# Peptides against a protein of PDB entry 1ZZD, part 82

Target 1, 109 residues: chain A of PDB entry 1ZZD
Amino acid sequence: FQVVNPYLLRDLVDLGIWDEGMKQYLITQNGSIQGLPNVPQELKDLYKTVWEISQKTIINMAADRSVYIDQSHSLNLFLRAPTMGKLTSMHFYGWKKGLKTGMYYLRTQ

## One batch from the design tools (peptide; made by RFdiffusion4, then SolubleMPNN)

Design b2_p19_4_s2 (from b2_p19_4, 12 letters changed)
Fold by OpenDDE base, seed 5:
Structure b2_p19_4_s2 (fold): chain B 109 residues (1-109), chain A 19 residues (1-19)
Amino acid sequence: as target 1 above (109 residues)
Amino acid sequence: SMEEELQKAYDEYIDKTNE
């Protein structure tokens, strides 16, 4: 199953920055908003967790995709066939260890 | 998919705000 943090989505919508570009960014970044320039730092801190830090490291090292953001509304995406094994393992580990709070996106198979 | 889940979450929030 897949779970999206509803509070994250709410805050993005309330900020008026939710659009197709933002949606695609979240998909490619597995829910992380830490790299968004137009998101207030307060929100980044609010949603930052130990899991988020680990996820950021994995995402930043991913060579199979690249995301460029302009004004946090438009995206330039370059995607290759992703390997989701490591990400899946991390998600599952986070869930198992009780890191449910603060997670943007969780997927289990 | 994550895209589907994001869309569902969006729809649910919008529905709530319209109540």
Scores: peptide ipSAE 0.157, ipTM 0.750, DockQ to the pose 0.020
Fold by OpenDDE base, seed 4:
Formats: sequence, structure tokens, C-alpha cells
Structure b2_p19_4_s2 (fold): chain B 109 residues (1-109), chain A 19 residues (1-19)
Amino acid sequence: as target 1 above (109 residues)
Amino acid sequence: SMEEELQKAYDEYIDKTNE
């Protein structure tokens, strides 16, 4: 069960920054806007704890998209409580799923 | 999927905005 916060979409649209690029960004970022430089900090704080999908799901989607695109894409992962073991597992999972590009950014929730 | 959910959320917002 995946849920997208409708208010997040509203705010992004109202800011005039919603487009296909933003959509793809959110898909790969597990709905996180923390990495967006053009988003007010207030909104980042508001949506900081929003997680719509699992990190594994993100990896799966990234792997799936890589099959249909001819350009490499970076994968960014966010963790609530990152541990070395968990990070290693995620890297391995990404590798196992055949990602063309590995993890580019690691962020905490 | 996340993509589908994002699209749904967008569509719903646009529909509400146009009402």
C-alpha cells in the first residue's frame, strides 16, 4: 500500500516546480524533497517524515526504469536510522537488481 | 506504484483546482 501526500503535490504545483523531472525525482527519492534546493525549508520540515514507499521499492523501480532508458541515472536513498549493516545490504540489493549506476546520494530522514 | 500514486495525486489536485 503506497500513499502520496496530496498536500505535497499541492505545494509543489503551487510553487510551479512540478514537472516530469520532479515526478521522477520523487520516485527515486521515496517522496523526499529534502534534496531540492528550490524548496523552502519550511516545506522540507513539514514533509521530512513522509515515506510513501520502501527503499527496496525505490531500488526496484530504479532497476526497472534502467531497462527502458539509455542514459544512466543516479539512485538516492534515504534512511530513517542508517546503520552500516543496512547500508551494505542496500548496496548489495541494488547490485543484485542490476542497477546501471549505484547509490549516488545517501540521506537520512 | 509510486509513479501511479503521484499521478493520481496530481490529477486529483488539478481536478479540484478546476472546480
Scores: peptide ipSAE 0.138, ipTM 0.743, DockQ to the pose 0.021
Fold by OpenDDE base, seed 1:
Structure b2_p19_4_s2 (fold): chain B 109 residues (1-109), chain A 19 residues (1-19)
Amino acid sequence: as target 1 above (109 residues)
Amino acid sequence: SMEEELQKAYDEYIDKTNE
């Protein structure tokens, strides 16, 4: 079975990066947000799972998927507005305490 | 499916924020 952590969705929506492109990205990445440049590192750390690949591999894969990421309006917005991304990262600290679990996604492999 | 679960989670959050 597959279960999406509602707090992950909350955080993505609150970050203003949720759209169809983001949804498709998550589908292709099996729920992993590790490769997203517009997600605060603390959030990535929080939702890291045992089946997440190494950080180095994530970075490499993210680089390879840069064109795809750019197709997402919300993701593209971050790339074009890095200052907004920084502000969003600060906002994350305001609502992170509301998270009840660090596991963002459950599925049977 | 993953897509269905993501959509479900989104819908639930939006519903809560609108209450």
Scores: peptide ipSAE 0.160, ipTM 0.756, DockQ to the pose 0.021
Fold by OpenDDE base, seed 3:
Structure b2_p19_4_s2 (fold): chain B 109 residues (1-109), chain A 19 residues (1-19)
Amino acid sequence: as target 1 above (109 residues)
Amino acid sequence: SMEEELQKAYDEYIDKTNE
């Protein structure tokens, strides 16, 4: 199943760069925005995919950012084969790291 | 599909911002 991170979409829309081309880009890049030159690095760091950064690192980054930012930012997770067990584990790990929000983006590789 | 999900997410955000 596919779950699109609403905050990723929001950020792209708010940047004024959302269009049909961007949509197709995300589709072809499996949700990755790393190759977009007009996206701030901060957002790229926030929305990295599993093959770009480990899920654990993503959670750590999200937890760290959550200290300074609102809950408006989401946790993006890309999994090759997500299972309920994996999702639960990541959820609890996020909880232990002090995340205030859940997982908002899930993409299967 | 991801395309459909992206479109849904967009529509939802636009609807939310227009409320």
Scores: peptide ipSAE 0.148, ipTM 0.741, DockQ to the pose 0.019

Design b2_p19_4_s3 (from b2_p19_4, 11 letters changed)
Fold by OpenDDE base, seed 1:
Structure b2_p19_4_s3 (fold): chain B 109 residues (1-109), chain A 19 residues (1-19)
Amino acid sequence: as target 1 above (109 residues)
Amino acid sequence: SIIEKLEEYYKKYIDKTNE
């Protein structure tokens, strides 16, 4: 099975570039965004080092609306003037909060 | 699927944000 990074999905949605074409592309590329021309380099750099989580953890995080809502609001602020530092900070902040809500299994990309 | 669930969640979020 393919593990979907929920933060990647959120970031792509927030950038307004998530669509069926993007979805199919990610499926064929096993979640890699490195080859996408319409994705900021800072996001590419971020997701080179981000951890993948188990399917169960992803489901748990998706069920925890408060975690995603809080982070999404904050992320939208950063997208107006995104930096690698800000993106990284927001990513791991949301990750930390999400992991507190349930069991997790981490692996490298 | 996981993707569908996440898409549904964020779709609702975006719709609410656009209100």
Scores: peptide ipSAE 0.018, ipTM 0.331, DockQ to the pose 0.024
Fold by OpenDDE base, seed 5:
Structure b2_p19_4_s3 (fold): chain B 109 residues (1-109), chain A 19 residues (1-19)
Amino acid sequence: as target 1 above (109 residues)
Amino acid sequence: SIIEKLEEYYKKYIDKTNE
């Protein structure tokens, strides 16, 4: 199943634009909100999917390989047996460690 | 699902914030 960044979900709810249509949109767009006209640019800049981050950002994240590897392993672990608590913790941890964009979108089998 | 639970959680949060 698809999991959206809980902070993004919060912000979309705050904007009053979260509904079934938005949910379906995110599913079809693989979590991307970049194409939404009613979302502030600030949020678009903040919430980017793994495929939408700049090369500079990728390089910066790769510069701290220890953290990057750790997050990758954490992603794999949580994807195997995801719970709301684990997912929330993962997103928060990723954000705290500077991998906020990489933690934006998750998909489990 | 997890996302549905999050939706409900934040819905309640927003409602509380508006009180």
Scores: peptide ipSAE 0.020, ipTM 0.369, DockQ to the pose 0.019
Fold by OpenDDE base, seed 3:
Structure b2_p19_4_s3 (fold): chain B 109 residues (1-109), chain A 19 residues (1-19)
Amino acid sequence: as target 1 above (109 residues)
Amino acid sequence: SIIEKLEEYYKKYIDKTNE
């Protein structure tokens, strides 16, 4: 499975190309940026081999980014074998970290 | 969706805890 990488989101913001359209694109492409013409090849190469990070780390980074941009971005999570307990914990953890919105997109493998 | 249900639950939880 693929996760919408929080580092990718950061880099897209830094490139100035992050917007709602980009978000939807990532969702439809399962997190892949390989097809984006406005993304440097170096960045594509980087995220071609990006390793999965913990969902907790993703949430933390999302929260940090939200502080920087003065508004929360919707959090996208991809889970292999989610349980109700895990989903609940992740959701509430996000709230505790100051996310202003709930999970934008949840995908299971 | 499950997320919407969770958000609804959370809202109810907050309301209940604030009582």
Scores: peptide ipSAE 0.012, ipTM 0.182, DockQ to the pose 0.049
Fold by OpenDDE base, seed 2:
Structure b2_p19_4_s3 (fold): chain B 109 residues (1-109), chain A 19 residues (1-19)
Amino acid sequence: as target 1 above (109 residues)
Amino acid sequence: SIIEKLEEYYKKYIDKTNE
């Protein structure tokens, strides 16, 4: 299991980019946001550090608020897909849609 | 499932922020 830090989820919501696409993106990227555009570098640096922390430590810090991502489950999704390219495209499409929404929210704030 | 857990967390967070 990989634990998704609850503060990461909060920050993604605050950025207005949390949606179904982002959810799927996190699953396929094992919680990494390093490749996301329009995410402040400060947040990337912060959660890069979190990424380097042991899962045990994250669990202790977040307790019941932690979201568990089963890597086996995510891998199974890829195995079920007719092609890896199609599945990847679907994930990125949802992600891009989320980012566009996020930018809209940032402009209106 | 993990998807359901994520959705549940998101829902709770939104509800809390709207209080």
Scores: peptide ipSAE 0.020, ipTM 0.368, DockQ to the pose 0.024

Design b2_p19_4_s4 (from b2_p19_4, 12 letters changed)
Fold by OpenDDE base, seed 4:
Structure b2_p19_4_s4 (fold): chain B 109 residues (1-109), chain A 19 residues (1-19)
Amino acid sequence: as target 1 above (109 residues)
Amino acid sequence: KKEEELQKAYDEYIDKTNE
């Protein structure tokens, strides 16, 4: 599966442009929004400066550097009702990369 | 409310990538 920057999703949702087409686009573009015409340039720049690092990469980096732990943990917190298979995959991925704690699954209102 | 929307979006995205 492909993970995505939760802050990016938030911004897209806030813009009201989150739909099936957007989902498919992000998948094909590996999470990049640089080619989207309906996204403000400031957002493109924002996530460009972050080098559009995938959440998987963030998790990888978090395993190596503590500065990215918060972002990796945030990914886990945004899961609402994932399937067991999805949770397992994410958990093992993190474990395989040497993360100390398991994936947190929290529902927030 | 906003958090719920985000979670739904995330779940939808993840589910789509698993297809």
Scores: peptide ipSAE 0.116, ipTM 0.762, DockQ to the pose 0.032
Fold by OpenDDE base, seed 3:
Structure b2_p19_4_s4 (fold): chain B 109 residues (1-109), chain A 19 residues (1-19)
Amino acid sequence: as target 1 above (109 residues)
Amino acid sequence: KKEEELQKAYDEYIDKTNE
C-alpha cells in the first residue's frame, strides 16, 4: 500500500478538506493533488516534487536494515526486526523529525 | 490537537490503502 507525505496530509487537514472522498482520491491518483480544484496552486507547486514510496518497498528496505527516503530532505531509517506497526510509526516519526530538524537518519536497535 | 489530527489522518490513509 501507499505511503503519503505526512506534510501533505497536514496541509489537507488544515484546509478542512480531508475526508473519505479525499482519501480515496489520493489513492487513485497515487498521492497527487495536482487535479484538485479546491487546493491552492501554491500547495500544488509545493508538492510537485513529492516522491511517494510504497509501504511494501519500505518494508523490503527495512528488511535490509535500512530505508532511504528522499523528498524535501533525505532520511535514512535503520530498523532491526521491525513489525508493521513499528515500521509505520518510525516512518512517520522519522520523516517528520527529519524535515523539521534536519535529521539525516533515524535508527532503532 | 493538530498533531493528533495529523496522526489520525496518516493512520486513516494507510488503512484505506490497505483495503
Scores: peptide ipSAE 0.114, ipTM 0.760, DockQ to the pose 0.059
Fold by OpenDDE base, seed 1:
Structure b2_p19_4_s4 (fold): chain B 109 residues (1-109), chain A 19 residues (1-19)
Amino acid sequence: as target 1 above (109 residues)
Amino acid sequence: KKEEELQKAYDEYIDKTNE
C-alpha cells in the first residue's frame, strides 16, 4: 500500500474535494498534490516542507519513540493546527505495517 | 465524528492502493 500524509487527507477533506477521482489521482501521482489545479498554492508550498519533515519524522519514530512526540509537535506548528496525535499515529501505523511486510516507501518532492 | 471521517478517508486510500 501507499503511505499518505494524514494532514493532507484532512485538508483535502476540508476542501470538499476528497472523492474517488482524488484517490486515484493521488495514487498515480505518488501522493503529490502539486499538479492539482483546485488546490491553493499556499497548500502546495506547505506540503513541500511538510513532506520533508514527515520523512524525517518517520525515521525518528522508528529509532526512538520519545523523538516521535517532538517531531509530531513540529508538524503541528508548521500546519498551524492543534496537535493531531491520532492522525500522526495513524500515519506511522500505516508506514510500520508496510515495513513489516518488506515494503519500503520513498518519494521525492 | 471528524476523526471517524478522517479514519475512513485513510482506510479508503490504503485499500485503494492495495487493489
Scores: peptide ipSAE 0.097, ipTM 0.737, DockQ to the pose 0.027
Fold by OpenDDE base, seed 5:
Structure b2_p19_4_s4 (fold): chain B 109 residues (1-109), chain A 19 residues (1-19)
Amino acid sequence: as target 1 above (109 residues)
Amino acid sequence: KKEEELQKAYDEYIDKTNE
């Protein structure tokens, strides 16, 4: 599976362009939106750095800690062992170390 | 409302990547 930046998903949903085609596009492009003509350049610039981060690196980092998302609107991040200095931006995955199945979006409430 | 939409989108994306 691919981890994804929840802010990106939010923005795509807000733009009303989230559909099956978009999902497939993101998968084939490894999360990159740079080639999308219907996305504002501002968003492309915003998520350019996110795209540059290796998905494998993100997964490896997530595997070493529990990652929790507080609220979808604020997308507050709770990390047990944060390594934010290593990331200019972060993809989020509801992750607990040792999980074999995806808890893809974990809200602590 | 928006949170539900985001959750749905997230779940759909992750599920799609596992197909």
Scores: peptide ipSAE 0.112, ipTM 0.759, DockQ to the pose 0.026

Design b2_p19_5_s1 (from b2_p19_5, 9 letters changed)
Fold by OpenDDE base, seed 1:
Order: C-alpha cells, then structure tokens, then sequence
Structure b2_p19_5_s1 (fold): chain B 109 residues (1-109), chain A 19 residues (1-19)
C-alpha cells in the first residue's frame, strides 16, 4: 500500500492545500507532486520520488562510493518506462564510471 | 578504435537524454 510521506504531508498542510482532492491526486500520481502548479519548486525538488530522481545521478553517487570500497555494492535503479536501450545505456554509463558490479536491483513503475 | 570512440560518444549523448 502507498504511504504518504509524513514530511510532505506536513508541508502541504502548511501550504493550506491539503484536502481530500490532493490526497486522491497523490494516490493517482504515485506520490508525485511535480505536476502541481500551486507547489513551490523548492518542495518539488525536495520531494522527488525515486522515479523522478535522475538515475545518472544515482550511478554517479555509486561510482563515487566505489572509490572507497573494495566489496560489491548494490546499485538500485528505478525507471518509469524501461527500454532495452535505456538499460543498455545505464550499464554502459556504469562501466564508464568504473562500477565494479552491474545493476543488482532494477525497479520499474 | 575510432569507430568505437564515436559510438561511445553517441551513447553518452543518449544516456544524458534517457537516464
């Protein structure tokens, strides 16, 4: 089941825009507030879902961590609409960034 | 080798758009 981020809930209440309609909207949008015009961009940036965060950024972070570890780490990627091309690109990019292991967890929306 | 490098550049551009 979907759980609303309690901090997001707080901020939406503070903005005075929380209501039943907003709740239903979030449910239908899988927690995303990116499409809401009445939400400040700062909050949109703060509350990006795992589906909205750049996977390239995640790969970069993983590569950075790999500099300090010798054991395998789990790379988790989340894609809204994965294609073979996108997957291949991510693997290629991971290789270019020096990841020691391939993608371990792939999640799709 | 040169062909591979060109392919890598194309793929990198694609990654920027797709990832």
Amino acid sequence: as target 1 above (109 residues)
Amino acid sequence: MKELEELEKILEKYIDEAV
Scores: peptide ipSAE 0.015, ipTM 0.315, DockQ to the pose 0.454
Fold by OpenDDE base, seed 3:
Structure b2_p19_5_s1 (fold): chain B 109 residues (1-109), chain A 19 residues (1-19)
Amino acid sequence: as target 1 above (109 residues)
Amino acid sequence: MKELEELEKILEKYIDEAV
């Protein structure tokens, strides 16, 4: 069951581009607006799905937080098409960045 | 440690593809 982000819905309505066609598009695209030519880039950046956000950025943010905490924390990573090589690389990258946990929770689409 | 560093170097080239 897919739920459209209510804030995204609002912004699309404000842009005047929300209609039944847009709704169907979002359903087929799993909520992504990245492929829409008539949507400002700023809005695309704001509403990146968990599958579209740079995982490197997420890891960097987690590493930054880990500097100020002593307890282990879970890190969730999302990939559309993970390969063993990619997963291994992310693991080492996280370790290299000083993450205190060796536990990654991988979610795939 | 040298062996580990070599492994890290090998994996480094794939980081941009992975994340």
Scores: peptide ipSAE 0.015, ipTM 0.317, DockQ to the pose 0.575
Fold by OpenDDE base, seed 5:
Structure b2_p19_5_s1 (fold): chain B 109 residues (1-109), chain A 19 residues (1-19)
Amino acid sequence: as target 1 above (109 residues)
Amino acid sequence: MKELEELEKILEKYIDEAV
């Protein structure tokens, strides 16, 4: 399961480079655009790795099926430094957003 | 990480039952 940053998606669409190929690329690269030569550096600086985005944003994206890269019921979260408190907050927030699965895979950097 | 995994399981059950 992977979710696209909705703002990144918008910007890629605005650039006219969003297509099925780009979608597959993002899946392969875990949402990173850093390696794309046709993306302006400004956007690369703006959209860093998934490790730096808020977990609330990730959960919000997961609640919206339209922004899913992979339509899976399993949620993958990326945590740089997971704590019990952070995990608890994510699960309760996910519950409030109606997610049946708060977290299937927890990835740490 | 073991404690986190255990908490994850508990919370997942809670979410599944509540939603």
Scores: peptide ipSAE 0.014, ipTM 0.279, DockQ to the pose 0.058
Fold by OpenDDE base, seed 4:
Structure b2_p19_5_s1 (fold): chain B 109 residues (1-109), chain A 19 residues (1-19)
Amino acid sequence: as target 1 above (109 residues)
Amino acid sequence: MKELEELEKILEKYIDEAV
């Protein structure tokens, strides 16, 4: 079950590009608007899906949080197409950034 | 220890391209 982000819906309506075709497109693309040529880049950046956000950024945010957290925490990583090399690099990067736990829960699309 | 540091450099470069 998919629900369109209400704020995205508003912006698409304001752009005058919301229609049944757009709705079907979003459904097939799991909410992604990255491939739409008629959408400003600003909106694409604003409405990145979980799978489109830089995993490095996610790790950075987790590391920043760890500064204020004494207890260990788990980190969820979302990858479209994980490779062994990519997973290894993420692991070491997280370690280097000082994550207090090596517990990564890998989730794939 | 030195080997680990070199590996980290390689991986850091890789993650910038892959992540």
Scores: peptide ipSAE 0.016, ipTM 0.334, DockQ to the pose 0.499

Design b2_p19_5_s2 (from b2_p19_5, 10 letters changed)
Fold by OpenDDE base, seed 3:
Structure b2_p19_5_s2 (fold): chain B 109 residues (1-109), chain A 19 residues (1-19)
Amino acid sequence: as target 1 above (109 residues)
Amino acid sequence: SELEELNEKVLKEYIDEAI
């Protein structure tokens, strides 16, 4: 069961490009609009999915949050195509950023 | 030291490229 982001739906309707074809496209693309030529870049930047964000950014955000939280915070990382290099990089970068725990959840597409 | 600085640079570049 997949639901389209209601704000994204609104913006696509406002652009006049929402139709059944667009709906099916989003379903097949797991909510990504990055490949749509008729969508402004500003909206593409706004509606990035977790698979389209640098995991370095995710770790940075987690590290920033941890400064103001007494306990360890759960961290979810998302990799479309995991590699040993990426996994190693995530491990070392998390450690370098001073996360309270080295444990995180890896999710794959 | 020079070695420490080089190691940090290499590691940073590797991480930035990977994730």
Scores: peptide ipSAE 0.090, ipTM 0.582, DockQ to the pose 0.305
Fold by OpenDDE base, seed 4:
Structure b2_p19_5_s2 (fold): chain B 109 residues (1-109), chain A 19 residues (1-19)
Amino acid sequence: as target 1 above (109 residues)
Amino acid sequence: SELEELNEKVLKEYIDEAI
């Protein structure tokens, strides 16, 4: 099941735009607020879903963690429309960033 | 080498565009 980000919920309430319609919208959009015209851009940037974030960022965070651990944590990557090019890019970028394992879990929307 | 640097740049640009 889907759970709305509690901070997003707070901000939407503060904006005065939270209602049942908004709730249903978020459900249908899998939590994305990118298509909402009445949401400030700074909030859209803050509350990007995993499908809307560059996976390069995810790999960077994993690489940062790997500096302090002997074994890499489980890495989950998210792609809306995976292609061989994207998969290859993620593999090479992960390797370039020094991840100890080339294995990651890919999730698709 | 200069070639290696160029290759790294091209690869980086490709990756940055892809993911």
Scores: peptide ipSAE 0.088, ipTM 0.581, DockQ to the pose 0.284
Fold by OpenDDE base, seed 2:
Structure b2_p19_5_s2 (fold): chain B 109 residues (1-109), chain A 19 residues (1-19)
Amino acid sequence: as target 1 above (109 residues)
Amino acid sequence: SELEELNEKVLKEYIDEAI
């Protein structure tokens, strides 16, 4: 199995910063490069893990997809540190966006 | 109403900060 995103691996190699230390760092950081000072911000924005992107964006994308499909679809949401506020916010925002059907799956780290 | 508008604003801000 592949632990690191192959495109991320390519870009890190191209930057000349890929080594065993970098590999171990990514493992301990669950694939996140956000804390690396020698990585351009553009790459950090591109290679966000599911735990680092706004779940509001995920809900928006699901709402957009619902316009083109005629059946219920599954929605997967990811929270690194779930709180009641976040859970409530996701529920209300999803409702507001018209996601009244489909399966909702919450993943936590 | 004014109260409804305030509630919507507060709720939007809360949601935007949370997720």
Scores: peptide ipSAE 0.078, ipTM 0.559, DockQ to the pose 0.302
Fold by OpenDDE base, seed 5:
Structure b2_p19_5_s2 (fold): chain B 109 residues (1-109), chain A 19 residues (1-19)
Amino acid sequence: as target 1 above (109 residues)
Amino acid sequence: SELEELNEKVLKEYIDEAI
């Protein structure tokens, strides 16, 4: 079963737009609220799914964490529609950011 | 070199657009 982010749920309830329809919408949209016209942009920015954020950000965060964690940690990258260009870009960017020995796994939607 | 800098710039732009 799919678990909705409890904070997102709270905010949707606070907006008064939470109902069974909204629940089903989130399920079908894999948790994305980006397409909802009645949700403030601030919340859309806050509750981006892993498929909706730049993977550069993920790599940057991993690079930052790598200073404090050992090399055993793995990086997960998420691409809805992977292309060779994207894969190559992620590889080179990761390399540039110092993740030369870091293993990463690609997740596709 | 200037060529290397250009290559890095192009690569950066490509990466920034792709991911």
Scores: peptide ipSAE 0.071, ipTM 0.530, DockQ to the pose 0.320

Design b2_p19_5_s3 (from b2_p19_5, 9 letters changed)
Fold by OpenDDE base, seed 1:
Structure b2_p19_5_s3 (fold): chain B 109 residues (1-109), chain A 19 residues (1-19)
Amino acid sequence: as target 1 above (109 residues)
Amino acid sequence: MKEEEELEKILEKYIDEAV
């Protein structure tokens, strides 16, 4: 089941734009507020879903962490529309960044 | 080796579009 982020809910209420229509919109958009014109960009940046966060950023963060750890982290990547090309690119980029292990979890929307 | 280098170049070029 889908649960609305309670902090997002709070902020939407504070903006005075929360209503049943907004609720249904979020459900249909899998929690994304990126397409809403009446939401400040700051909030859009704050409440990016896992599908909207750059996977490159995630890989960079994983690489940064791997410098100080012995055990390999499980890398979790999320793609809306994965292609073989995208997957290959991600693996290559991870390798280039010095990840010790490949992608462990791949999630698709 | 040459093929691998070419592949690397292609992948690097489009990494921002793919990831």
Scores: peptide ipSAE 0.016, ipTM 0.339, DockQ to the pose 0.545
Fold by OpenDDE base, seed 3:
Structure b2_p19_5_s3 (fold): chain B 109 residues (1-109), chain A 19 residues (1-19)
Amino acid sequence: as target 1 above (109 residues)
Amino acid sequence: MKEEEELEKILEKYIDEAV
């Protein structure tokens, strides 16, 4: 089930824009505030959901970590609309970036 | 390794689109 991030809730309350309408909006948008015009960009950047972060960035971060450890950690990928082509490309991109394992966990909406 | 390199070349153009 969906739970609103408690820190996001706090910040929205502090902005004075939290109400029932906002709650319903977040539910329908899977927690995203990116489409809200009355939210500062700084807050939008802070609360990007896992679905809004570039998966390339996620892979890059995983590769960066692997430089300093003997065993690369498991990679978690999040895709809204995965296709076989995208999955294959992501796999080989990870390989190209130097990930030591081809295993990753895929999460979808 | 050779097969992997070939596949990587094929998929390189799709990397930015896919991730």
Scores: peptide ipSAE 0.015, ipTM 0.350, DockQ to the pose 0.523
Fold by OpenDDE base, seed 4:
Structure b2_p19_5_s3 (fold): chain B 109 residues (1-109), chain A 19 residues (1-19)
Amino acid sequence: as target 1 above (109 residues)
Amino acid sequence: MKEEEELEKILEKYIDEAV
């Protein structure tokens, strides 16, 4: 599987920080650059993995999308370490936001 | 429905932290 996004690779090369060490780092971090001190925050924000993006934001986007569709839609959430509290909170938040379809799939890292 | 509303109120303050 491809660990490094090709556009991320380009940007890292442009920054002059791409090397074998960087490659190995990304492999061990499953593509995350959030922990890299020499990467601008702008790039970190741009290249957040599915595990790093706010799940609240995902729910908000799903709720907004549902306004324009009559059909039910599937929602996928990605959590690094789900707890019952987090799951319950997300469930009620989704309900509050008016999601027609509940959470279909939960994926864990 | 009533129980859900009350639970939602309790959980609301934890949304930012949990999600």
Scores: peptide ipSAE 0.016, ipTM 0.366, DockQ to the pose 0.561; fails the geometry check
Fold by OpenDDE base, seed 5:
Structure b2_p19_5_s3 (fold): chain B 109 residues (1-109), chain A 19 residues (1-19)
Amino acid sequence: as target 1 above (109 residues)
Amino acid sequence: MKEEEELEKILEKYIDEAV
């Protein structure tokens, strides 16, 4: 079974738009509310899934963490449809940002 | 220098599209 984010559920209930249809929509969309016209943009920004966050942002966050730690850490990326070009770009960008480790795990949707 | 900068811009474009 699939579990809906409890905080998202709360906010949708508070908006008065939670119903069975909304539940089924979220299930089919893997928790994404980005396509819903009746949801405020503020909530859409708050509840972006791992598939909706820029991978550049993820790399930047990893690079920022490297400033405060002396241990190496792995970089995990999530891509819907990776291409060789995209992978090369990510590796290059990671190198440019001074990451100590390359991409350790790639997950595709 | 120009070639490197251009390459970086191209690569950054692709990574931004890699959601």
Scores: peptide ipSAE 0.016, ipTM 0.356, DockQ to the pose 0.547

